# Peptides against a protein of PDB entry 4GXB, part 149

Target 1, 277 residues: chain A of PDB entry 4GXB
Amino acid sequence: VPTEEVSLEVLLSNGQKVLVNVLTSDQTEDVLEAVAAKLDLPDDLIGYFSLFLVREKEDGAFSFVRKLQEFELPYVSVTSLRSQEYKIVLRKSYWDSAYDDDVMENRVGLNLLYAQTVSDIERGWILVTKEQHRQLKSLQEKVSKKEFLRLAQTLRHYGYLRFDACVADFPEKDCPVVVSAGNSELSLQLRLPGQQLREGSFRVTRMRCWRVTSSVPLPSGSTSSPGRGRGEVRLELAFEYLMSKDRLQWVTITSPQAIMMSICLQSMVDELMVKKS

## One batch from the design tools (peptide; made by RFdiffusion4, then SolubleMPNN)

Design b2_p23_4_s3 (from b2_p23_4, 7 letters changed)
Fold by OpenDDE base, seed 1:
Order: C-alpha cells, then sequence, then structure tokens
Structure b2_p23_4_s3 (fold): chain B 277 residues (1-277), chain A 23 residues (1-23)
C-alpha cells in the first residue's frame, strides 16, 4: 500500500468512535499515540492501553481476534480483511487492578476505564448479583466514576477478557464452555446436561506450556456442525496443566479465538515476570 | 509450543488444589 494520509477509525469498548489522521505506513505505536493525542490521554499512560483487532457481531458485541503487534500497520491490518465487521478497539492491556490506580489519577484515564467497565458489565463479562447491579446503577446515575470502579474491582471476573462460547475436551470431550482470561488464569464456565453452572480455574503458574494449532477439517460426510462453512480452519489452544503432584495433563480448547487466548496467556505471564523483578 | 517460564514457581503443592470446578 502506498504511503498516504488516511482517516482511521478506532473504537472504544463502548463503541465510541475515535477518528485519527495517520499514515498508512504508521505502526501500531504511532496509531496508539495518535489515538491518545485525540483523547488527550497523557503520554505516561499510553503504555497501559493497546490496540486490538476485533470482529463486531450482529448484536454490536466484540469478538477479540488478536492484539495488534508493534510492527504491524493497523490501517493495513484492518482494511486487508475487506470486511466492515472488523474493527480496531482501544482497551486497557494490563491484568492487575492495582494499575488502575495509576490510570484513574488522570481524568481521561478514569473515563476510559469507566467506559470499559460499564461495557464489560453490560456485556456480561463481569458477573454481578442483583444487589450489586442496583448499587452499580446508582453510582452510574450519580456519575461517580471512581466509586463505580472501586465497587467493580471487587466483582467476579473484573478485568477479565471474555471469549465467545466454544468447546473444550475437559472435564469431558466436546464440552461446551465459556472461557475468560484474567487474574493470571483461564476460567472455564460450563454447564453439563442436567447440571448446575460450574467454573474451573486454570492458573497460568500451573501451565508448563501451551500451543496453538490449526487444522482443516476433512470433508467427513456426517456431522458438519451447521454453523461452520465447509473449509473453515479449526483453531485449537492446548496447554499442559499440572493437575496434581507430578501429574501433567493436556487440556485443549477448540475456538476461533485460540490465537487471542494464547496472547492473553503470554501477556499474563509477562506481567507476572515484571512484578517479580 | 510456548514454554512458560513462570511455571510451578509459586506452587505450594496442596493436593487439594486440583482445578476445582466450583458450583
Amino acid sequence: as target 1 above (277 residues)
Amino acid sequence: EFENPEAFYDLHFDPSDVAKYRS
């Protein structure tokens, strides 16, 4: 693509549009800086956020595809897909809620975290009871953003990234699950037939390794799941988990978001390493 | 395959700490 000045749309978590003028040759950091400037986010807070490639679903929800890498050209990355459903989203890119304190000290940072948190609650990424929901609504009506965030920080799955419903081979083969990444874990929510909703926690510190694999389903004649068109690549995330003393077991998640899950795992591990240093 | 450099460093192995699916 020739180097040209273009208008690029970047969305916030709530769907708010931020238009920035950038070069087609601008890298991810350049675009991020342009977005920060447009929002009046100070330079010292830019590192707390990242740009993500997402697919916008029919209901307006975002399915996270991947984090844009430093060497990528966001304009090219999104336009090359030739589909209007793909968007670039700005989101916080740390896991420890302690870092919220740094971001909340700035008005713009506070607004970004607030908008993201409201959206995550509305989308069901953060789990709330009826009473908690009432308290949150009251704070939202008062526009008490700091108090809203302090309450939200105590909620189940605060700071988690929720993935689309998918399938895992644990605890049973072909088990429908909803995966969420956060707090140095993968949370797997499942409901087996005739059972209550259950949640399994897989801590990253118990994962020896992980991998992403891609396969093309062989046209086996029988059970084409109606939703996958013939020829779609199947992605899987597999991790080797320490289930008990000296017992490792592979767990495999089949999901179109397997790449994003692996990025989350790496990001959580990286943050843990930074905290130890 | 990505090897986890943080694997097992914090494990005080409690045999009861199996990935408990909580209801």
Scores: peptide ipSAE 0.331, ipTM 0.807, DockQ to the pose 0.038
Fold by OpenDDE base, seed 2:
Structure b2_p23_4_s3 (fold): chain B 277 residues (1-277), chain A 23 residues (1-23)
Amino acid sequence: as target 1 above (277 residues)
Amino acid sequence: EFENPEAFYDLHFDPSDVAKYRS
């Protein structure tokens, strides 16, 4: 692609559009810096955010595809897909809510976290009780962003990334699940026939390893997911988990977002390593 | 395959500490 100046749209979690003028040859960091400048986010806070490639669903929710890599060209990455469904989204890229304190000290950072959190709650990524919802609405009406975030930080799945409904082989084969990544875990929510909603916690510290695999189903094979055509690439995330003493078991999640899940795992592990050092 | 360098770092394993699903 020839180097040209282009207007690139980057979305916030709430769908707010940020237009930046960049070069087609600008790498992820260059674009991120441009977005930060446009938002008046200080340079020292840029590292708390990342650019993500997402697919916008009909309801306006974002299906995260992957984090844009350092040497990636965001303009090329998004435009090469030749679909208006694909967007670039700015989102916080850390997991420990303790880092919110650093970000919240800045007006722009506070606004970004607030907007993201509101959106995550509205989209059901963060789970709230009726009473919590009332409290959040009250704070939102008062536009008390700091207090809102402080309350939100206590909520279930705060800071998690929620994935689209998919399938896992645990606890049963072909079990429909909703996976969320956060707090150094993969949370698998499932409802088996005749059972209540259950959540399984898979802590990254109990994962020996993980891998992503891609396969093409055989023409004679059944597709487990409605709408998946024959020959469509099937992505799976598999991790080896310490289920009990001296017992490792592979858990496999079949999802188009397997790559993103893997990225989340790596990111959570990286953050743990940083905190430990 | 990605090996996890943080694997089992903080584990004080109790046989009861299995992967649990909570309601």
Scores: peptide ipSAE 0.336, ipTM 0.804, DockQ to the pose 0.038
Fold by OpenDDE base, seed 5:
Structure b2_p23_4_s3 (fold): chain B 277 residues (1-277), chain A 23 residues (1-23)
Amino acid sequence: as target 1 above (277 residues)
Amino acid sequence: EFENPEAFYDLHFDPSDVAKYRS
């Protein structure tokens, strides 16, 4: 692609648009720096955020596709898909809430975390009780961003990424689940017919390994669900989990977001390694 | 296949830590 100056749109978690002038040849870090400059985010806080490729749903919700890598050209990565539903989103890229303290010291960092957290609550990524919701609304009305975040940090699935509904082979084959990644785990929520909501926690420290596979489903005569075109690639994330002492078992999640799930696993592992060093 | 270098470091093998679906 020839090097040209272009206007690139980057979204915040709340859908706020940040327009930056960049070169088509600018790499992910260059674009991230441009976004930071536009927001007046200081250089020392840039590393706490990343750019993600997402698909925007009709309701405005984001389905995370992948994290943009350092060598990528964000303008090319998003435009090559030739669909307006794909967007670039700026989001917090660390898992441990302890790092919030560093980011919150700056007004812009505080605002970014606040906007992201509000959005995550509104989207149901963070789980809240009725009482907690009331408290959060009160703090939001007062525009007490620090207090809001402190309360939010105590909430279930704070800092998690929630994926679209998918299927797993655990606890039963073809079980519909909602997967969330955070706090060094994959949380699998399911509701079987006539049963209460159940949650399984898979800690990354008990995963020996994981893999992503792709397959093309053979045209089986069964009624293709209207949303999956005939011949769409099926992605799966499989991880080998220590279920008990000396007992490993493979768990497989079938999801179009399998790649993103794998990226989350690697990212969580990387952060754990940094904490131990 | 990605091997996890952090695998089994925190294994206080508490049976309660087994992937159990909680209600």
Scores: peptide ipSAE 0.340, ipTM 0.811, DockQ to the pose 0.040
Fold by OpenDDE base, seed 4:
Formats: sequence, C-alpha cells, structure tokens
Structure b2_p23_4_s3 (fold): chain B 277 residues (1-277), chain A 23 residues (1-23)
Amino acid sequence: as target 1 above (277 residues)
Amino acid sequence: EFENPEAFYDLHFDPSDVAKYRS
C-alpha cells in the first residue's frame, strides 16, 4: 500500500470515536501513540492499553477478532477486510486489577477505565446483582468514577473478556457454551437441558499447551456447525488440561474467536511470568 | 454428567507450571 496520510477511526469500548491522522504505513505502536496523544494519555500509561480488531454487531457490541500485533499496519489490517463492520478498538490489555491503581491516578486513564467498565457492565460481560446495579447507577449519576471502579472491581468477571456464544466438546460433545477469559482462566458458562447455569474454570496453570487449528467442515453432521455454510473455515482452540492427577485431556472450543482466545491465554501467561520477576 | 467436577472453580495455582502455546 502506498504511504499516504489518512484519518483513522479508533473506538473506545463504549463506541466513542477517536479520529487520528496517521500514515498508512504506521505500525500498531505508532497508531497507539497517536491515539494516546489525541486523548492526552501520558506516555507512561500507553503500555497498559492495546489496539484490537473487532467486528461490530448489530446492537453495537464488539466481537473481538484479535489483538493487533506490533508490526501490523492497523490501517491495512482493518481496511483489507472490506467491511464496515470491522473496527479498531482501544482497550486495557492487562488482567490484574491491581494495575488499575496505576492507570486511574491519571484523569485520562481513569476516564478510559470508567468508560470500558460501564460498557462491560451494560453488555453483560461483568455480572451484577440488582442491588449492585442500583449502586452502580447511583455512582454513575453522581459521576463518582473512582468509587464506581472500586465497586466494579469486586464484581464477578471484572476484567474478563467475554466471547460470543460458541461450542465446546466439554463436558459433552457439541455443548453450547459462553467463554470468558480473565483472572488467569477460561471460564466456560453452560446450561445443560433441565439444569441451572454452571461455570467451568480452566486455569492456565493447568494447561500444558494450547493450539489453534483451522479446517473445512465436512458434509457429515458431526463436523457441520449449525449456521455455517459449506466451505466456511472452522476455527478451533484446543488445550491440553490437567483434569486430575496425572491425567491430561484435550478440550476443544469451536469458535470464530479461537485466535483471540489463544491471544488471551498467551497474554495471561505472560502476565503471570512478569509477576514472578 | 460432568466428567470432572474439579474443573469448576479450580483452586490449583502453580506459578512454575506455565502453559505453552503451539500451533
């Protein structure tokens, strides 16, 4: 792509648009710096955020596709898809809520975390009781952003990234599940027929390995996902999990977000490694 | 119905036991 100056749209989690003037040849970090400058986010806080490629749903929610890599060209990455549904989103890129303390000390950082958290609650990524919801709304009305975040940090799945409904082979084959990544785990929510909602926890520290595979569905019913057309690529995340003492088992999640799931796993592992040092 | 109930709310944490990525 020839190098030229363009206006690139980057969205916050709440859908707020940030327009930045960048070069088509600017890499991910260059664009991130431009966004930070536009928002007046200080340089020392840039590392707490990343750019993500997402698909915007009809209701305005985001389906995360992947994190933009360091040497990617965000303009090319988003425009090459030839669909207005694809967007670039700025989001925090750490898992431990303790890092919120560093970010929220800055006005801009606080605003970013607040906007993200409000959005995550509204989208049902963070689970709240009726009473908690009332408290959050009260704090929102008062514009008490710090207090809002402190309450939110105590909520179930705070800091998690929620994926679109998909299918896993655990606990049963072709089991509908909702996967969320956070707190060094993959959380699998499922409701079996006649049963209450259950949540399985797959801790990254019990995963020996994971991989992403792609395949073309076969005409057989076992490989054909409902709603998938013939010839559509099927993505799967498989991880080998320590189910019990000396027993490893492969768990496979079939999802178009398999790549994003693997990125989350690697990111969570990386953060754990940093905490060891 | 679940093969292993311990898969729910797993409390195991070993910082030395880190998952590996492969494709």
Scores: peptide ipSAE 0.069, ipTM 0.665, DockQ to the pose 0.035; fails the geometry check

Design b2_p23_4_s4 (from b2_p23_4, 8 letters changed)
Fold by OpenDDE base, seed 3:
Structure b2_p23_4_s4 (fold): chain B 277 residues (1-277), chain A 23 residues (1-23)
Amino acid sequence: as target 1 above (277 residues)
Amino acid sequence: EFENPEAFYDLSFDPSDVAKYES
């Protein structure tokens, strides 16, 4: 692609549009810096955020596809898909809520965290009771962003990424699940027939390894997943989990977001390693 | 396949700490 100046749209979690003028040849960090400059986010806070490729659903919700890598050209990455449903989103890229303290000391950082948190609550990524919701709304009406965040930090799945409904082979084959990643775990929510909602926690510290695989289902094979067209690529995330003492078991999640899940796992592990250093 | 360097570091294994689904 020839180098030229272009206007690139980057969205916040709440759908707010940030327009930046960049070169088509600008890499991910260059674009991120441009976004930061546009928002007046200090340079020392840039590292707490990343750019993500997402697919915008009809209801305005975002399905995270992957994190943009350092070598990528965000303009090319998004435009090459030739679909307006794909967007670039700015989001915080750390997991430990303790890092919120660094970010929220700055007005712009505070606003970004606040906007993201409000959006995550509205989308049901953060789980709230009726009473908690009332309290949050009260704080929102008062525009008490710090207090809002402090309360939100105590809520279930604060800081998690929620994925689209998918399928897992645990506890049963072809079990419909909703996966969320955060707090060094994969949370799998499921409801088996005639049962109440259940949640399984898979801590990354109990995962020996993981992998992403891709396959093309054969028309005549039992490998066709319901709802997928003939010839569609099936992505799977498999991880080997320590279920009990000296007992490892593979768990496989079938999802178009398997790559993103893997990115989350790696990111959570990386953060744990940094904390230990 | 990605091996997890953080695997099992925090495990003083409690037999009660079995992967399970809770309602």
Scores: peptide ipSAE 0.287, ipTM 0.717, DockQ to the pose 0.038
Fold by OpenDDE base, seed 1:
Structure b2_p23_4_s4 (fold): chain B 277 residues (1-277), chain A 23 residues (1-23)
Amino acid sequence: as target 1 above (277 residues)
Amino acid sequence: EFENPEAFYDLSFDPSDVAKYES
């Protein structure tokens, strides 16, 4: 791609558009710096955020595809897909809520975390009771962003990334599940026929390893999933989990977001390593 | 396949803390 100056659109979690003038040859960090400058985010806080490639759904929700890597060219990465449904999103890129303290000390950082948190609650990524929702709404009406975040930090799945509904082979084969990544775990929510909602927690510290695989379904296989066209690549995330003492078991999640899930796992592991150092 | 360098090295790691599906 020839080097040219272009206007690139980057979205916040709430769908707010940030337009930046960049070169087509600018790497992810260059674009991130441009976005930070546009938002007046100080340089020392840039590292707390990342750019993500997402697919915008019909309802306006974002399906996270992957994190943009350092060597990538965001303009090329998004435009090469030849679909307007793909967007670049700015989001915080750490898991431990303790890092919120650093970001919240800055007005722009505070606003970004607030907007993201409001959006995550509205999208159902953060789980709230009726009473908690009332309290959050009251704080939102008062525009008390710090207090709002402090309350939100106590909520279930705060700081988690929620994925689209998919399928897992645990606890039973072909279980419909909703996966969320956060707090050094994968949370799998499922409702089996005739059963109540259940949540399984898979801590990354109990995962020996993981892998992403791709397969092409055979035409003769009745892929009963109504929405997948014939010939679509099936992505799977498999991890080997310590279920009990001296008992390892493979768990496989079938999802178009398997790559993003693996990125989350690596990111959570990396953060744990940094904390130990 | 990605090996997890943090596997089983958490100070809070309890082998009895089995993955539970809680209702």
Scores: peptide ipSAE 0.271, ipTM 0.714, DockQ to the pose 0.040
Fold by OpenDDE base, seed 2:
Structure b2_p23_4_s4 (fold): chain B 277 residues (1-277), chain A 23 residues (1-23)
Amino acid sequence: as target 1 above (277 residues)
Amino acid sequence: EFENPEAFYDLSFDPSDVAKYES
């Protein structure tokens, strides 16, 4: 792609559009810096955020595809897909809510966290009770962003990334699940026939390893997920989990977002390592 | 395949942190 100046749209979690003028040859960090500058986010806070490639769903929700890597050219990455449903999104990229304190000290950082949190609640990524929802709405009406965030930080799945409904082979084969990543875990929510909603927690510290695989289902394979065209690539995330003492078991999640899940796992592990250093 | 360097690090702190599905 020839080097040209272009206008690139980057979305915040709430769908707010940030237009930046960049070069087609600008790498992820360059674009991120441009976005930060546009938002007046201090340089020292840039590292708390990342650019993500997402697919915008009909309801306006974002299906996270992957984090844009440092070597990538965001303009090329998004435009090469030749679909308007793909967007670049700015989102915080740390997991420990303690880092919110650093970000919240800045007005722009506070606003970004607030907008993201509001969006995550509205989208059901953060789970709230009726009472909590009332409290949050009250704080939102008062525009008390700090208090709002403090309350939100106590909520279930605060800081988690929620994935689209998918399938896992645990606890049973072909279980429909909703996976969320956060707090150094993968949370798998499932409802088996005739059962209540259940949540399984898979802590990354109990994962020996993980892998992403891609396969093309055989035409004769009966396991064609309804709606997947013949020959569509199937992505799976598999992790080996310590289920009990001296017992490792592979758990496999079949999802188009398997890559993103893997990225989340790596990111959570990386953060844990940083905390230990 | 990615090996997890943090694997089993905190098992000493929470031996009950086994995969559990809670209702």
Scores: peptide ipSAE 0.238, ipTM 0.713, DockQ to the pose 0.040
Fold by OpenDDE base, seed 4:
Structure b2_p23_4_s4 (fold): chain B 277 residues (1-277), chain A 23 residues (1-23)
Amino acid sequence: as target 1 above (277 residues)
Amino acid sequence: EFENPEAFYDLSFDPSDVAKYES
């Protein structure tokens, strides 16, 4: 692709648009720096955020596809998909809420975390009780961003990334689940007909390994998910989990977001390694 | 396949960390 100056749209979690002038040849870090400059985010806080490729759903929610890699050209990556549904989103890229303290010290960082958190609550990524919701709304009306975040940090699934509904083979075959990644775990929420909501926790420290596979279902194959057209690529994330002492079991999640789930696992592991070094 | 370098870091097996579904 010839090097040209272009206007690139980057969205915040709340859908706010940030327009930056970049080169088509600019790599992910170059674009991220341009976004930071546009927002007046200090250089020392850039590392707390990343650019993600997402698909915007009809309701305006984002389905995360993957994190943009360092060698990628964001303009080319998003435009090559030839669909207006695909967007680039800026989001925090760490898992430990302790890092919020560093980001919140800056006005721009505070605003970014606040906007992200409000959006995550509104989208149901962060789970709240009726009373907690009332408290959050009160703080939002008062525009008390720090207090809002402090309360939000105590809420269930704060800092998690929630995926679209998908299927897992645990605890039984073909279970409809909602997967969320955060706090060094994959949380699988399950509601079977006539049953209460159940949540399973899979800690990354008990995962020996994981893999992503792609396949094309055969028409005669039993793996035809009702929602997938004939011949569509099926993505799966499989991880080998220590279920009990000396007992490993493979758990497989079938999802179009399997790649993003794998990226989250790697990111959580990387953060744990950094904390120990 | 991606190997997890943080796998089983804590050699002490805690049964509470076993995968389970809670209602």
Scores: peptide ipSAE 0.250, ipTM 0.716, DockQ to the pose 0.040

Design b2_p23_5_s1 (from b2_p23_5, 7 letters changed)
Fold by OpenDDE base, seed 4:
Structure b2_p23_5_s1 (fold): chain B 277 residues (1-277), chain A 23 residues (1-23)
Amino acid sequence: as target 1 above (277 residues)
Amino acid sequence: SYQDLIDSLYLNRTFENPVFDPS
């Protein structure tokens, strides 16, 4: 792509549009800095956020595709998909809620966290009881952002990223699950026929390793349409998990978001490493 | 494609977890 000045749209979690003038050749950090400047986010807080490639669903929900890497060109990353459903989203890029304290000290940071949290609650990524929801709405009406966040920080799956419904081979083969990543774990929610909702927690510290694999489904007999669109590739995330003492077991999640899940795992691992150092 | 190139960075690679705790 030739180097040209372009207007790039970056969305906040709540759908707010931030327009920035960048070069097509600008890398992720350059674009991130431009967005930060547009929002008046101070430089020392830029590192708490990242740009993500997402697919906007018909209902306005975001399906996270991947976190844009440092070497990526956000303009190219989004436009090369040749679909308007793909967007770039600004979101916090840390997992430990303790870092919220740093971000919340700044008005812009506070606003970003607030907007994200509101969106996450509205989308059901953060799980709330009826009473908690009432309390949150009250705080939202008062525009008490700090108090809102403090309450939100106590909620189930605060800071988690929720994925689209997919399939896992645990606890049994072909189980429909909803995966969420956060708090150094993958949470798998499933409802088996005739059973209550169950949640399996897979702590990152009990994962020995993980891998993303791709497979092409065997063409069923009829339409070998030559145009294998990207949509025919099946992605799987497999991780080896310490189920019990000295017992490792592979768990496999089949999801178009397997790459994003892997990115989340790596990100959580990286954060844990920082804490150990 | 550009996207395929990026995806290739994550595909078919085993990530060993440095924070794995076997205890």
Scores: peptide ipSAE 0.675, ipTM 0.965, DockQ to the pose 0.844
Fold by OpenDDE base, seed 5:
Structure b2_p23_5_s1 (fold): chain B 277 residues (1-277), chain A 23 residues (1-23)
Amino acid sequence: as target 1 above (277 residues)
Amino acid sequence: SYQDLIDSLYLNRTFENPVFDPS
C-alpha cells in the first residue's frame, strides 16, 4: 500500500468518533499515540489502552474481531475487509481493576473508563440488579464519575468482554452459550429450555493449553453468517481444562470470535505472569 | 492476504499456558 496521509476514524466504546490524521503505513502504536494526542491522554497512560478491530452490528453493538498487534497497520487492517461494518475501537486493555486507579487519576483517563463502563452496562456486559441499576443511574445523573466507577467495580462481570452467542460442547454437545472473558476466566452462561440460568467458570490457571482451529463446512443450506466477510469458515476454540485432580478434559467453543477469545486468554495469561513476577 | 497473515498467528497453534497450576 502506498504511503499516504489519511483521516482515520477511531471509535470509543460509546460510539464517540475520534478522527486522526495518520499515514497508511503507521503501525498500531503510531495510531494509538495519535488518538491519545487527540484526546489529550497523557503518554504514561497510553499503555493501558489498545486498538481493537470490531464489526459493528445493526443495533450499534460491537462484535470484537481481534486486538490489533503492534506490527499491524490499522488503516490497512480495517480497510482491507472492504466493509463499512468494520471499525477500530479504543478500549482499556488490562483486566485487573486495580489498574483503574492509575487511569482514574487523570481527567481524560477517568472519562474514558466512565464512557466504557456506561457502555458495557448498557450492552449487558456488566450484570446489574434492579437496585444497582437505580444507584448507577443516580450517579450518572449527578455526573459522579469516580463514584460511578467505584460502584461498577463491584458488579458482576466488571471488566469482562462479552462475546456473541455461540455454541459449546459443554456441558452437552451443541449447547448454546454466551461466553465472557475476564477476571482470569472464561464464563460460559447457558439457559436451556425450562431451566434456570447456568454458569460454568473456567479459570485460566486450570487451562493447560488452548488452540483455535478452522474448518470449511460442506455447503449445507445453512444461513451464511456475515462473519468476517470470509466464506463459511467455522472457527473453534478448544482448551484443555483441569476438571478435577489429574483429570484433564477438552472443552470446545464454536464461534466466529474464537481468535478473539484466544487473544483474551493470552492477554489474561500475560497479566498473570506480570503479577507473579 | 493481509488478513490471512494475521489469522495465521492464531490458527492451528497450540498455546501452552505458563501459569497452568495442576494442583
Scores: peptide ipSAE 0.674, ipTM 0.965, DockQ to the pose 0.829
Fold by OpenDDE base, seed 3:
Structure b2_p23_5_s1 (fold): chain B 277 residues (1-277), chain A 23 residues (1-23)
Amino acid sequence: as target 1 above (277 residues)
Amino acid sequence: SYQDLIDSLYLNRTFENPVFDPS
C-alpha cells in the first residue's frame, strides 16, 4: 500500500468518533498515540488502552474481531475488509480493576472508563439488578463519574468482554452458550431445554493449554466468520481444562470470534504473569 | 496475504499455559 496521509476514524465504546490524521503505513502504536493526543490522554496512560477491530451490528453493538497487533497497519486492517460495518475501537486492555485507579486519576482517563462502563451496562455486558440500575442512573444523571465507576466495579461481569451467542460441546454437544471473558476466566452462560439458566466458570489457571482451529463448514452449518473478510470458515477454540483432581477434559467452543477469545486468554495470562513477577 | 499473516499468529497453534496450576 502506498504511503499517504489519511483521515482515520476511531470509535470509543459509546460510539463517539475520534478522527485522526495518520499515514497509511502507521502501525498500531502510531495510531494509538495519535488517538491519545487527540483526546489529550497522557502518554503514561496509553499503555492501558488498545485498538480493536470490531464489526458493528445493525443495532450499533460491537462484535469484537481481534486486538490489533503491533505490526498491523490499522488503516489497512479496517479498509481491506471493504465493508462499512468494520470499525476500529479504543478500549481499555487490562483486566484487573485495580488498574482503574491509575486511569481514573486523569480527567481523560476517567471519561474513557466512564463511557466504556456506561456502554457495557447498556449493552448488558455488565449484569445489574433493577435496584443497581436505578442507582447507576441516578449517578449518571448527577454526572458523578467516579462514584459511578466505584459502584460499577462491584457489579457482576465488570470488566468482561461479552461475545456473540455461539455453540459449545459442554456440558453437552451443540449447546448454545454466551461466552464472556474477564477476571481470569471464561464464563459460559447456557440454558438447556427445560432447565434454568446456568453459568460455567472456566478459570484460566485451570487451563493447561488452548488452540484455535479452522475448518471447512459442513453443508448444513455454513456460517461466515465476521471480521475475517474471506470465505466461509468455521473457527473453534479448544482448551484443555482441569475439571477435577488429575482429570483433564477438552472443551470446544465453535465461534467466529474464536481468535478474539484466544487473544483474551493470552492477555489474561500475560497480566497474571506480570502480577507474579 | 495480509489476512493470512494475521491468521497465522493464532490458527493451528497450541498455547501452553505458563500459569496453569494442576493442584
Scores: peptide ipSAE 0.671, ipTM 0.964, DockQ to the pose 0.804
Fold by OpenDDE base, seed 1:
Structure b2_p23_5_s1 (fold): chain B 277 residues (1-277), chain A 23 residues (1-23)
Amino acid sequence: as target 1 above (277 residues)
Amino acid sequence: SYQDLIDSLYLNRTFENPVFDPS
């Protein structure tokens, strides 16, 4: 792609559009800095946020594809997909809510966290009871952003990233599940036939390793057309988990977002390493 | 494609977890 100046749209979690003028050759950090400048986010808070490639669903929700890496060119990353469904989103990129304290000290940081949290609640990523919802709405009406966040920090799945419904081989083969990543774990919510909703928690510290694999379904009698689209590729995330003392078991999640799940795992691991250092 | 190139960085690679606690 030739180097030229372009207007790039970056979305906040709530769908607010931030337009920045960048070069097509600008890397992720360059674009992130441009977005921060546009928002008046101070330089010392830029590191608490990242750019993500997402697919906007019909209902306006975001399906996270991947976190943009340092070497990527955001303009190329989004435009090369040749679909208007794909967007770039700014979101906080840490897991420990303790880091909220640093971000909340700044007005812009506070606003970003607030907008993201409101959106996560509205989208059902953060789980709330009826009473909690009432309390949150009251605080929202008062525009008490700090108090809103303090309450939100106590809620189930605060700080989690929720994925689209997918399939896992645990506890049984071909189980429909909703996966969420956060608090150094993968949470798998499932409902087996005739059973109530269950949640399985897979702590990152009990994962020995993980991998993402791809497969192409065998065509049933149709001539393999050359140039199969991405829609025909199945992705799986497999991780080896310590189920009990000295008992390792592989768990496999089949999802188009397997790569994003892997990125989340790596990100959570990295944060844990920082805490241990 | 550009996207395929990026995806290839994550595919068919086993990530060993340095914070794995076998205890």
Scores: peptide ipSAE 0.676, ipTM 0.966, DockQ to the pose 0.830; fails the geometry check

